# Ledger of designs, part 327: peptides against a protein of PDB entry 9IZ0

Target 1, 345 residues: chain A of PDB entry 9IZ0
Amino acid sequence: ITCLGSNGHTYKQLVKGGNDDLRQDAVMEQVFEQVNGFLRSYRKTSQRNLSMRTYKVIPLALKTGVIEWVQDTIPLGEYLDSAHKVYHPKEWSLSTCRKLIAEKQMEDLETRLKVYDLVCRHYRPVFRHFFLESYADPVQWFTTQTNYARSTAVASVLGHVLGLGDRHGQNILIDKTSGEVIHIDLGIAFEQGKKLPVPECVPFRLTRDVVDGMGITGVEGVFRRCMEFTLETLRREEDSLLSVLEVLRYDPLFSWLISPLRRMKKQKMQLENFNQPESGNITTDASRDPKIQRNNVSGESEAERAILKVRQKLSSTLSVEASVGELIRIAQDPSYLALMFCGWS

## One batch from the design tools (peptide; made by RFdiffusion4, then SolubleMPNN)

Design b2_p29_7_s4 (from b2_p29_7, 18 letters changed)
Fold by OpenDDE base, seed 3:
Structure b2_p29_7_s4 (fold): chain B 345 residues (1-345), chain A 29 residues (1-29)
Amino acid sequence: as target 1 above (345 residues)
Amino acid sequence: EEEEKKKLEEKKKKEEEEKLKEEVKKLLE
């Protein structure tokens, strides 16, 4: 739909109907707007225009809302699948790689590492080509690649601190005009992704293609420095950030627990990616939730635990440089990437 | 045209399956 604003500007909006509760997304976008306020207040972050790219979300009812239409974007995963077919037409398909990783998912870590290495040799990074194709002017190329590294650094720190999960290639948009990343579908926050059947083991997505988009220096340059400045800002604003999260603790629109419907949808997407051909009528008999001990963890106990984890991640026990160095190391560790559905790209 | 495209996709899929079998064999040796 197109709406005329009170300012006389026309805005394209998407009315989203379906099974997705947009209330979680709307709340996370409000947290990012507050964090963007902190990033504008400090010289080291403001001089670099560091921000989390946001989009407007208006929840109307259960499973219904209006989202801002993010123009001139492409999902990272859609670009990578298309570009890989063009630049590496003799390498394996994404489906072949997924099938091999899925077939070995129950094997030991050593076998899974060998399979991950094999997949990596037959599916090379291509994301550098996005910048080379899209920007013929060297100044635009350098500017957009720099904006990509900056926005990815901010999103990586926030993703770690706020425990944003489900950061797969379809939930990351690339802005074709600026090169910035836009994170969408924020329905998994505060480490709720660790409660999925395949738990998220990395603090943020820093796969080979995510690094390839940073250019020749990879993580060593704009990305690392922008992570450091972002984390330094969040540590300085710890009390302000925790106060925002305490208000959120009492927000009736926010669920500190993943909804059974979202859990089932994510489980189904995980199982579909594993291509087990068991034609079994998975009757959505909601009854066979395996007894993951429903410890009656009240929503309040999960909120308190989430705030405590944010405080722990903002701890000054390690330097900013040491903390960022460790996060980058873990996010690139093959021992974690080999456990993911798509850790190779 | 559509039938040739389908045959080319089937041929590419077979070549990927053969490469996968060879590399999996080398990985298990």
Scores: peptide ipSAE 0.024, ipTM 0.598, DockQ to the pose 0.020
Fold by OpenDDE base, seed 1:
Structure b2_p29_7_s4 (fold): chain B 345 residues (1-345), chain A 29 residues (1-29)
Amino acid sequence: as target 1 above (345 residues)
Amino acid sequence: EEEEKKKLEEKKKKEEEEKLKEEVKKLLE
């Protein structure tokens, strides 16, 4: 839908209908706006214009709402698939890599590491080319690559602290004008990604292509420093951030848990990417309902656990530099990336 | 023409899958 604003500008709006809980996206965007307030208040973050890119979400009904259409964006995964075919036409297809990782998903860590290394050798990073192709002017190139590294650093810290899940290449948009990242589909938060059929084991997405987009310095420089300044700001504003999250504890419509339906939908999407349509009668023997022990953990007890985990991630037990260093190490560790659905790009 | 192109794509895909199976086999030995 296209709306005319009171300012005379036309805005494209995406109307989402169906089973997707847009209220969770709207709440997470409100948390990001509060955090952007904190980032503007501190000299170290404000001087760098550090912010989480937000988009307006208006929930209209249960599972229905209007989302601001982010103009001039591309999904990271769409760019990477297209660019990889151009720059490395003799390497493996994304489908071949996905198939191989999935066929070995039940194997031991050693086997999965060998398979991950093999995939990495046959699917090389290309994301640096986004900046080289899109920006002919050296100043624009440097500015947009710097904005990408800054935006990714803020999103990485917030993604870790809030436990954002499902950070695949289709849920990360790149702004073609600024080089900034926009995170979408925020419905997996507070470490509920660990409950997915393929558990998330990294604090944020820092794959080889995410790093390749940072240029020659990779994680060392703008990215690391901006993570440090962002984490320093969040530690200073811990009480303010926790107070915002405590308001959500009392929102009866906020889901602290991944819905069984959303879990099943994500599981099906993960599996359908592997099934070539061989017409094999998958007799869905519906009889093995895993007894989801509905541990009737009250929604309040899960909110308390989520807030406690946020507090633990903001702990000053380690320096900001040590904490960021460990987060970057874990996010790039092959032992974790080999366990992911798509850890190679 | 379109059938030959489809057969050539299926042949390339099969050759890539066979090569992948051999590389995976060598990696797991």
Scores: peptide ipSAE 0.029, ipTM 0.601, DockQ to the pose 0.022
Fold by OpenDDE base, seed 2:
Structure b2_p29_7_s4 (fold): chain B 345 residues (1-345), chain A 29 residues (1-29)
Amino acid sequence: as target 1 above (345 residues)
Amino acid sequence: EEEEKKKLEEKKKKEEEEKLKEEVKKLLE
């Protein structure tokens, strides 16, 4: 749909109808807009134009909304799959890598590390080629690669602090004009990704391809410094950020927990991506996972725990540099990436 | 002793890597 704005500009909009609750995305986008206010107010972040890329989400009903069409974007995973076939046509397919990681999912850490290393040797990074292909002008190339590293740094800090989950390559868009990342499908937040069938063990996505897009300096250039400035800004604005999250505690439309339905959908998508036969006993009874202690914890106590986790992540106990250093280390650690659904790319 | 232990660990690691490659090859057939 194309809408004429009150400002005389035309906007392309996608109307989503269905079972996907856009309220979670809309609320998280509002949090990002507030954080972008903090980033604009702080000299170190403002001078670098650091921002989380946002998109407009207007929930119209419980399961219907309008999403801004993010023009000139591509999903990271779509680019990487296409580019890998072009640049490494003799390497393993993405489906092969997925199958192997899934088949060994129940094995010990040592076996999973060997599988991960083998997959990594047969599926090499290609994301550097996005910038080389898209930008023939060296100034545009440098600018867009810098914007990518900056936006990835902001998204990595925010993703960690807010506990954003499900950061697979289809939930990360690349803007072809700016090189910036746009995070979508924000419905797994506040560490609810740890409750997925494959628990998320990394603070944010910093896979080999994500690093390859940063160019020759990798994480040790613009990315690390922009993470540091972003975290420094969020620590400075801790009370303001927590106040924004406290408003969400009273929002009856916001879910601090992953819905059983969303968990089941993600479980099905994980199984389908592995060509595993539907074990017809997807026990819809989320009650029988004995590790889900149904702590009948009120939604309020889940909100309180989520806010406490945000506060803990903003703690000044470690320096900004030490905190960022540890986050980067964990996000790149093979012992965590080997446990992930797609940690190799 | 430590060098022999290290060589035995490297040999085991190679044998496990070959076994994993063969399993992977069978999974790709």
Scores: peptide ipSAE 0.026, ipTM 0.472, DockQ to the pose 0.020
Fold by OpenDDE base, seed 4:
Structure b2_p29_7_s4 (fold): chain B 345 residues (1-345), chain A 29 residues (1-29)
Amino acid sequence: as target 1 above (345 residues)
Amino acid sequence: EEEEKKKLEEKKKKEEEEKLKEEVKKLLE
């Protein structure tokens, strides 16, 4: 839809309806705005304009709302698929890579690592070309690549601390004007991504293409330093952040658990991304969902466990540098990426 | 002519991609 603002400007907005829990997105965007307050108050982060890029979410009902359409954006996965066809036309298709990873999903780690390595050799990184294509001026190129590395660093730390899941290439937008990343579909948080049919094993998305976009220095440049400053700010503001999360314990519309319906929807989208349309009537007999013993863990005790995990991730037991170094190592480890739905790009 | 050539190139690319998958499958078995 197009809305006329009170300022006389027209804004394009996406009306999202159906099974999307826009209330979860709206709450997570509110948490990001509070964190952006902390990043603006701290000298090391404010001097670099570090922020989580946010978008406006207006929930109209439990499953319906209006999302701000961020103009001049592209999904990371859409850019990567198009660019890979241009720069590596002789390599495997994205569908081929997905099919091979899926076919071996139930195999041992050694077999999955062999398949992952093979896919990586036949699907090379291309995301550096986004900046080279979009910005002819060297100053704009350097500025936008720096903004990308900064925004990715903030999103990586914050995504780890809040346990953001479902960080696939369609849920990460790139702003074509600034080079900043915009995270969307925020309804898998507080490590609920580990409860997906394909569990998330990495703290944040730091795949080969995500690193290729950082330029020649990769993770060792602006990215690492901005992760360190972001984590230092969040550790300093731990009590303030925990107080913001404690308010969510009393929001009856906020779900600390992934809903069975959302899990099934994400499972279907994972399976549909593998199936070419063979017309097989798979009657999904819904009867064999293993009875995960619903221990009658009250919503309050799930919130308490989630807040405790956030506190543990903000622990000062390790230096900021050591903690960031470990997170970067784990996020790039083939032993974790080989277990992911799309860990190669 | 150009559209037929493009379809023939896409078909050849798919056939090469399926052959390479079968060879890879045999190397991983």
Scores: peptide ipSAE 0.027, ipTM 0.579, DockQ to the pose 0.021

## One batch from the design tools (peptide; made by RFdiffusion4, then SolubleMPNN)

Design b2_p30_1_s1 (from b2_p30_1, 13 letters changed)
Fold by OpenDDE base, seed 4:
Structure b2_p30_1_s1 (fold): chain B 345 residues (1-345), chain A 30 residues (1-30)
Amino acid sequence: as target 1 above (345 residues)
Amino acid sequence: DLLEELIELAEKLGLEGLAEDLRGVKELKE
């Protein structure tokens, strides 16, 4: 829809209706705004204009809301699929890569690593071209690539600390004006991504294409430094961040657990993305989903566990540099990426 | 050196924090 603001400006907005709980997204955006306050208050992060890009989410009902249409954006996965066809027309299609990974999903790690390596050799990174194509001026090119590396660093630290899941290329937008990343569909948080049928094993998305966008320095440049400063800020503001999360413990509309409906929807989307529609009538016999015993661990106990995990991730037991180094290592480890739904790009 | 050109560009842009970060990357590569 297009809304006329009281200021006379027209704003495009996406009305999302259906089974999507926009309350989760709205709450996570509120947490990001608080974190952006901490990043603005700390010299090292403020001097670099470090922020998590936010978008306005207005939940109208449990399953209906208005999302700000982020103008001048493209989904990372949409750009990568398009660019890969242009720059590497002799390489495998995204569908071929997905099929090969899916066919080996139930195999051992060694077999999955071999298939992941094979896919990686036939689907090379292209995300560097986004900056080269979009910005003919060297100053604009450098500024936007820097903004990308900075915003990706902030999003990576926050994504790890808050345990953001479902960080696939369609849930990461690139701002074509600034080069910044915008994370959308925030309904899988506090490590609930580990409960997906394909568990998320990486702390954040740091695939080969995500790194390719950082330019010649890769992760060892602006990205690493901005991760360090972001984590240093979050450790300094630990009590403030935990206090924000404690307020959410008492929000009856906030879900610390992935809803069965959202889990089923994500499972279906994962299966549909692996399976080209062979026309087989999958009679969804909805009857035999095994009663995962909802251990009636009170929603309060899951909130406590989530907050405890955030505290553990902010622990000063390791230096900031050592902690960031380990996160970068794990996020790039083929042994984890080979287990992901789309770890090759 | 491309890294030196990027440092100079960051300085010209008034991106002091970026120039400092890139100098720190240069020192790690030397």
Scores: peptide ipSAE 0.071, ipTM 0.645, DockQ to the pose 0.013
Fold by OpenDDE base, seed 2:
Structure b2_p30_1_s1 (fold): chain B 345 residues (1-345), chain A 30 residues (1-30)
Amino acid sequence: as target 1 above (345 residues)
Amino acid sequence: DLLEELIELAEKLGLEGLAEDLRGVKELKE
């Protein structure tokens, strides 16, 4: 829809309807705005203009809302698929890579690592070309690449701390003007991604293409330093952040657990990306609800466990540098990436 | 050195936090 603002400007708005609960996204965006307040309060983060890019979400009903249209953006996965066809036309298609990983999903780690390595050799990184194509001026190129590395660092720390899941290339937008990342579809948080059919094993998305966008320094530059400053700020503001999350414990609209509907939707999308469209009536007999023992873990006990995990991730037991170093290591570890749905790009 | 050129560029742009970060990266590579 198109809305006329009180300022006389016309704004595009996305009306989202269907099975997505926008209340979860709206709450996570509010948490990000609070964190952006913390990042603005500290010199080290403020001097670098560190922020999580946010978008406005107005939930209207259980499955309907208005989302701010983020103009001049592209999904990372859409860019990468297009760019890979241009720069590496002799390499494997994304569909071929997905198929090979899928066919080995039930195999041992050694077999999955071999297939992951094989896919990586036939699907090389291209995301550096986003900056080289979009910005002819060296100053603009460098500025936008820097903004990308900074915004990715903030999103990586926050994604880890809040346990954001479902960070696939369609849920990460790139702003074509600033180079900043915009995370969307925030309804998998507090490590609920580990409950997906393909469990999420990495703290955040740091695939080869995500690193290729950081330029010649890779992770050993602006990205690492900005992760360190972001984590330092969040450790200082631990009590403030935990207080925000404690308010959410009492929000009856906030879900600390992945909804069965969202889990089923993600399961279907994962399966549909593996199956060619054979027109077969897969009557998914939804009747086999496995008796997930509803251990009557009260919603309160799930909230308490989530908040405890946030506190544990903000622990000062390790230095900021050591903690960031370990997060970067795990996020790039082939032993974890080979287990992911799309860990190669 | 490309890293020195990037430091100089960051300084010219008034990106002091970036120049500091890149200097820190230089020190880690030396």
Scores: peptide ipSAE 0.072, ipTM 0.639, DockQ to the pose 0.013
Fold by OpenDDE base, seed 3:
Structure b2_p30_1_s1 (fold): chain B 345 residues (1-345), chain A 30 residues (1-30)
Amino acid sequence: as target 1 above (345 residues)
Amino acid sequence: DLLEELIELAEKLGLEGLAEDLRGVKELKE
């Protein structure tokens, strides 16, 4: 729909109904706006214009809401699939890579690493070309690549700290005007992504194409420095951030657990993407899974564990530099990337 | 040096935080 605002501006909006719980997305966007307040108040982050890009979410009912249409964006995964066909037309298709990874998903780590390496050799990074294609002026090219590295750094720290899961290439938008990343579909937070059939093993998405977009410095420049300043800001504002999360603990509209419907949707999407035969006995009756009933871990106990994990991730036991260094190492580790649905791109 | 040109460009654009980050990258390469 298109709405005319009281300011005379027209806004495109997406009305979602039926199957998406937008309450979690709306809450995460509110948390990001508070974090953006902290980033604006701290000199080191403010001077760099560091922010998590947000979008407006208005929940209207349990499964219905309005989402801002993020203009001038493209999903990262859509760009990468298109660009790879253009720049590397003799390499493997994305479907071939997915099949080969899926066929070996039950094998040992050594076999999965060999398959991951094989896929990587037949599917090279291309994301550098986004900036070269979109920006003919060297100043615009450099500015947008810098904005990309900065926004990716902020999103990576927040993704780790808040335990944002399911950060696949369709859940990351690229703003074609600024080069900034926009994370969407935020309904998997506080490490609930580890409960998916294919668990998220990395703290954030830092695949070869995500790094290729940072240009010649890769992670060793603007990205690392901006991660450090973001984490320093979040450690400084720990009590403020935890106070925001404690308010959510008592919000009866917020679910600290992945909804059964969202879990089923993500499970179906994972199975479809792996071309796994639907084991025909996935009873659509989400009420009868006896494993869901035994984890009557009260929503309160899950909220408390989530807040404790956030506190642990903000711990000053390691320096900011050491903590960021370890996060970057883990996010790029082939031993984790080989276990992902799409760790090669 | 491309890094020095980028520092000067960042300073010229009033991007002080970027100029500081690029100076820090230069110091790590020297």
Scores: peptide ipSAE 0.072, ipTM 0.643, DockQ to the pose 0.013
Fold by OpenDDE base, seed 1:
Structure b2_p30_1_s1 (fold): chain B 345 residues (1-345), chain A 30 residues (1-30)
Amino acid sequence: as target 1 above (345 residues)
Amino acid sequence: DLLEELIELAEKLGLEGLAEDLRGVKELKE
């Protein structure tokens, strides 16, 4: 839908209807706006213009709402697939890489590491070319690459702290004007990504292409420093952040758990992306409607567990530098990336 | 050194936080 604003500008809006709970997206966007308030109030983060890019989500009904269409964006995965064909036309296709990883998904870690290494050798990083192609001026190139590293750092810390899942290349948009990342489809939060058929085992997406976009310094530059300042700000504002999350604890319409329907939809999308023939013996005995006794008691206990995990991630037991160092190490560890749905790019 | 040129460019652009971050990266590489 295209709407005319009161300012005379036309805004494109996406009406989503269906199984996607836009209320979860709207709530996460509200949390990001509060965090952006904290980042603006702290000198080290405000001086760097650190923010999580947000988009407007207006829930209209259960599973129906209006999403702002973010103009001048491209999905990271769409750019990477296109650029990889241009820069490495003799390397494997994304579909070939996905197939090889999927064929070995039930094998041991050693076998999965060998397949991951093999895929990595035949699918090299290309994301640095986004900045080189899009910006002919050296100042614009450097500014946009810096904005990318900064926005990725903020999104990585927030993604870890809030336990954001499903951070694949189609759920991360790149703003072509600023170089900033925009995270979409926020309905997998509070570590519910660990309950997916392919469990998420990294704190945030820090694949080889995500790092290649940071330029010659990689993670050991603007990215690391901006992660440190973001985490320092969130630790300082812990009580404020927890107070925002406690308001959500009392929202009877907020789901702290991934719905069985959403889990099944993501499972189906994963299977379709792997072109695995449906092994026909998934007797979806859909007849056991698990009486999800929406015992209000279970929802409250999961909210309390989610808030406790956020508090634990903000713990000052380790320094900011040590905490960020460990997060970066884990996010880049081949032993975790080899277990992911798409850990090679 | 490319890193020194980037520090000078960041300072010239009034990107003090970036200049500080790049100086810190230089110190870690030396």
Scores: peptide ipSAE 0.066, ipTM 0.637, DockQ to the pose 0.013

